# Designs tried in a protein design run: peptides against a protein of PDB entry 3ESW. Part 2

Target 1, 322 residues: chain A of PDB entry 3ESW
Amino acid sequence: NNIDFDSIAKMLLIKYKDFILSKFKKAAPVENIRFQNLVHTNQFAQGVLGQSQHLCTVYDNPSWHSIVLETLDLDLIYKNVDKEFAKDGHAEGENIYTDYLVKELLRYFKQDFFKWCNKPDCNHCGQNTSENMTPLGSQGPNGEESKFNCGTVEIYKCNRCGNITRFPRYNDPIKLLETRKGRCGEWCNLFTLILKSFGLDVRYVWNREDHVWCEYFSNFLNRWVHVDSCEQSFDQPYIYSINWNKKMSYCIAFGKDGVVDVSKRYILQNELPRDQIKEEDLKFLCQFITKRLRYSLNDDEIYQLACRDEQEQIELIRGKTQ

## One batch from the design tools (peptide; aimed at target 1 L12 F19)

Design b2_p23_7_s3 (made by RFdiffusion4, then SolubleMPNN; from b2_p23_7, 10 letters changed; failed a check: too like the target's own chain)
Amino acid sequence: NDFDSIAKMLLIKYEEYKKELEE

Design b2_p23_7_s4 (made by RFdiffusion4, then SolubleMPNN; from b2_p23_7, 9 letters changed; failed a check: too like the target's own chain)
Amino acid sequence: NDFDSIAKMLLIKYEKFEKELKE

## One batch from the design tools (peptide; made by RFdiffusion4, then SolubleMPNN; aimed at target 1 L13 C307 E310 Q322; its pose is not in this set)

Design b2_p24_3_s4
Fold by OpenDDE base, seed 5:
Structure b2_p24_3_s4 (fold): chain B 322 residues (1-322), chain A 24 residues (1-24)
Amino acid sequence: as target 1 above (322 residues)
Amino acid sequence: SLNELLKKLLQMKVEKLLKEERKK
């Protein structure tokens, strides 16, 4: 009996697709109850949900993308990308062009566009006066600052002239295109929007231990790639645990198509206790939110994303990001 | 192709299962 392997393979593919699609159907009543109980009883779960409601959708704004593209020096960026691509890119395939683009955007953002601001310069004394600034504390935004999604304003006094300088911590990324300064939060916020403006698949990664970065889905590498705008870092997920010797407990990635615990990619040593939520409940939470984010997608889109998710989970288990 | 990706994923899953069985 000649086993028709092709017929068996086709049948397996159909059954597998149906199985995957069944996982993304409307949540059962029991799952909804579990979700509601979890977010009402667990503060960490509530925090993840709250972040997902903002970070998963806020960057999908066509008006913002246009403003970004009009603000950046696209001629310089593409000139540099084309130059690097022309050296090696044709031999590696066309999909590598996007990796060169992300690398150039990292360079451009750090070197030409945005500035690190530990302390602001004195508004009266001018540039390079941050050394003279003494922190007085933080306060709420004024009426003007409140227009730009400002949660906190840091207040500084100049030791030289005695004047007060305000450093508003803006969460509006369009305002950050004007101010062009901040810390890891402002850097990651604006850089996430920049990457999105080029039509890239991007996630915002939140670390519980007060750091944030991006992930970009490389079609060339066929995986999620670590991207840190502050560090001008591409595909170096080890920098926090190994280079910085940072202790970490949770890294959660937020994207338009899902919420994923990516802790295994970044927490390579010095793991802090994961005591904020049960592992099974965190897994359930991320899957439940991801399912909701995909409700409007067609069966083929759901299937493709599910295949990508499975590949990522296998990667995270194998530790083969190198 | 989607078929190639699925074949690769299936291969990876089989390899994972084989590794898990070897650790038993």
Scores: peptide ipSAE 0.018, ipTM 0.490, DockQ to the pose 0.049
OpenDDE base, seeds 1, 2, 3, 4: peptide ipSAE 0.018, 0.016, 0.019, 0.021; ipTM 0.474, 0.476, 0.492, 0.522; seeds 3, 4 fail the geometry check

## One batch from the design tools (peptide; made by RFdiffusion4, then SolubleMPNN; aimed at target 1 R318; its pose is not in this set)

Design b2_p26_3_s2
Fold by OpenDDE base, seed 4:
Structure b2_p26_3_s2 (fold): chain B 322 residues (1-322), chain A 26 residues (1-26)
Amino acid sequence: as target 1 above (322 residues)
Amino acid sequence: NEKEKKLKLVKELLERKKEEEEKEKE
């Protein structure tokens, strides 16, 4: 009886794996047609695709990871991680250490490393002069700013000295290691790279309503964890909907292994109309992009990721984000 | 596996750096 049960269990596991792997096979011609039609006819779908082409791969740069690690005060970071880890003891295993690391990186980034820049300081008057800055508008980058993936430059005039100060909105995260200032976009961009530099599984979360944050996959918690560098927030997905009363329609997570609609994690109340795309089409789009991102992975990697995806979907349905 | 390798590598680099800084003080 026991031998037969184990044999049946093994057979069922094989069949289950084969079933999962079958979902990640090359897209059928009909799926390709559906995808092409969707991205050509739906602007939101095209936007998600465009973001995926950048955000899913840009942070997987070993040279950038080295530059990040060379720039950060790793001695301070690990000293603080070790100190906090030692307080709780080793009872929860080695996997919890990574959660402490992410929490310290949040602290370090907000308190010691990066600055919020609502308005720049005056280049002539020096530090703490942002209050004297009047926005004049935005313009294109100059020749120097263009070297660092600058899309726009905000222009400010100092009310005290009359000089113009430029605030380039750099998209190059390596330039952000130098400038050490920005808004939610720069914060999330550089912090995503920082987390990636430590070898972490990280997703960039785009919210349609002008906010961005990260998710980190905790091996200890065995789930995706909300991480907001601006807020120094770890595992607080409710902060936007509940604490801020923010109205939101879409939250899309972009990672190397997939694109996921994570709206259910963050949109707990004050939901805005989801009128940009049909729900079925968004689900299809995210799955289709995810399949493409996984085409080079082996069957074991695909299976492990698929199991993770299923667990996440169950979590999102059950509201067990805590 | 890649995570654990990077985290270990960073720890090893930090340990080596501490050992080098200790040797420079002697």
Scores: peptide ipSAE 0.137, ipTM 0.723, DockQ to the pose 0.010
OpenDDE base, seeds 1, 2, 3, 5: peptide ipSAE 0.050, 0.007, 0.022, 0.018; ipTM 0.652, 0.345, 0.524, 0.500

## One batch from the design tools (peptide; made by RFdiffusion4; aimed at target 1 L12)

Design b2_p27_3
Pose (drawn by RFdiffusion4):
Structure b2_p27_3 (pose): chain A 322 residues (1-322), chain P 27 residues (1-27); non-standard residues A184 YCM
Amino acid sequence: as target 1 above (322 residues)
Amino acid sequence: EEEEEKLEEEKEEVEELEEKIEELEEE
C-alpha cells in the first residue's frame, strides 16, 4: 500500500472549494438575528457596522477616480517611479513596479501635495502665521461648506488682526483635493481614494485610539502592506506600537472586499485590554459583513478572496510573513 | 532519498488540507 497522497491531496482541494463556496452563501436568518441583535447588545459592533457602511464601497467611484487623476501630477509621479525602477527594481520586477508607485505616491503626497494643519493660518494676515490664533470652539457648517459633507467647523480668532479664519472638517475627499490640508483624518480619506484611483487594492485601517491609515495589497510581496501617509511610511506596522510607544487595543480594516481584524499586525506591545466586545462576537461580526459584502461575486471570486483572507489569518496568527 | 522526501511533502500537504476542512466543519 504505497498510499497515494497526490491523489488524496488533489482530492480535498476539490472538497475544500465546496466548503468555502458554501460558507459564503445565503445569510440563513439564524445568524441574521445574531447580527441584527449584536448590533444592539454592543456599540463597538454598531461602530464597526456603521464604518463599514461609510468606508467599504465609498472609494470605488470612477467619477472621483478620474478627478483625482486629472488633479494629480501624473507626469511627475510616474517619472520618479520610473527613475527609481531604473536603479534596478529587484531581479524579479514581478509586480514590484506597483510597490515603487505606492512609495512614490507617499512622497508626492507628503513632500508636495497635501499639508498639515493644527491651527489654521490667518486668512487675512500672511501664510506662516498660526500661533497667534486662539480658538473659539466649533460649530456647524455654513451653507457653502455644508455641500462638502461637513459636520464641524472649527473657528479661530487672529489676535493680530481680529478676523476669524475657519477650518471646516470635510469628509468629501474631492473637496480635500482643493483645500489640500488637514489632520490624519482627511490626510487618510484622500490618500485612500488616491490609492484606489490607481486601481490598487486598498483598505482603511481604524485604530480605536484615534489614528487611521491604509493597507495596500502588494502582489509582489503577495500580502497586505501597511501604508501611512502622514508618516510617509511604507512597510512599518510597528511604527505605532514601538516607535511612538502608543498604547492600542483594537485595529480594524475596511475595504470593498471585506472587513478584517488587523490588530495583531499592529498591536505588538503596550497592548491595552480588549474589553469592548466578546472576541467570538467580533470574529462573527466581520465574517457576516465580509460575507454580505460578496453576494454578487462569482464562485471564482468568492474562493480566490477567501484564500487571501486565510493567508492573512496565518500571517497574523503566526508572528510573520509567508 | 528523493522519493522519500517527496512522499513526506505530499503527506504534509494532505494533513494541512484535512485540518482546514475540519476547521470549516466546526463552523

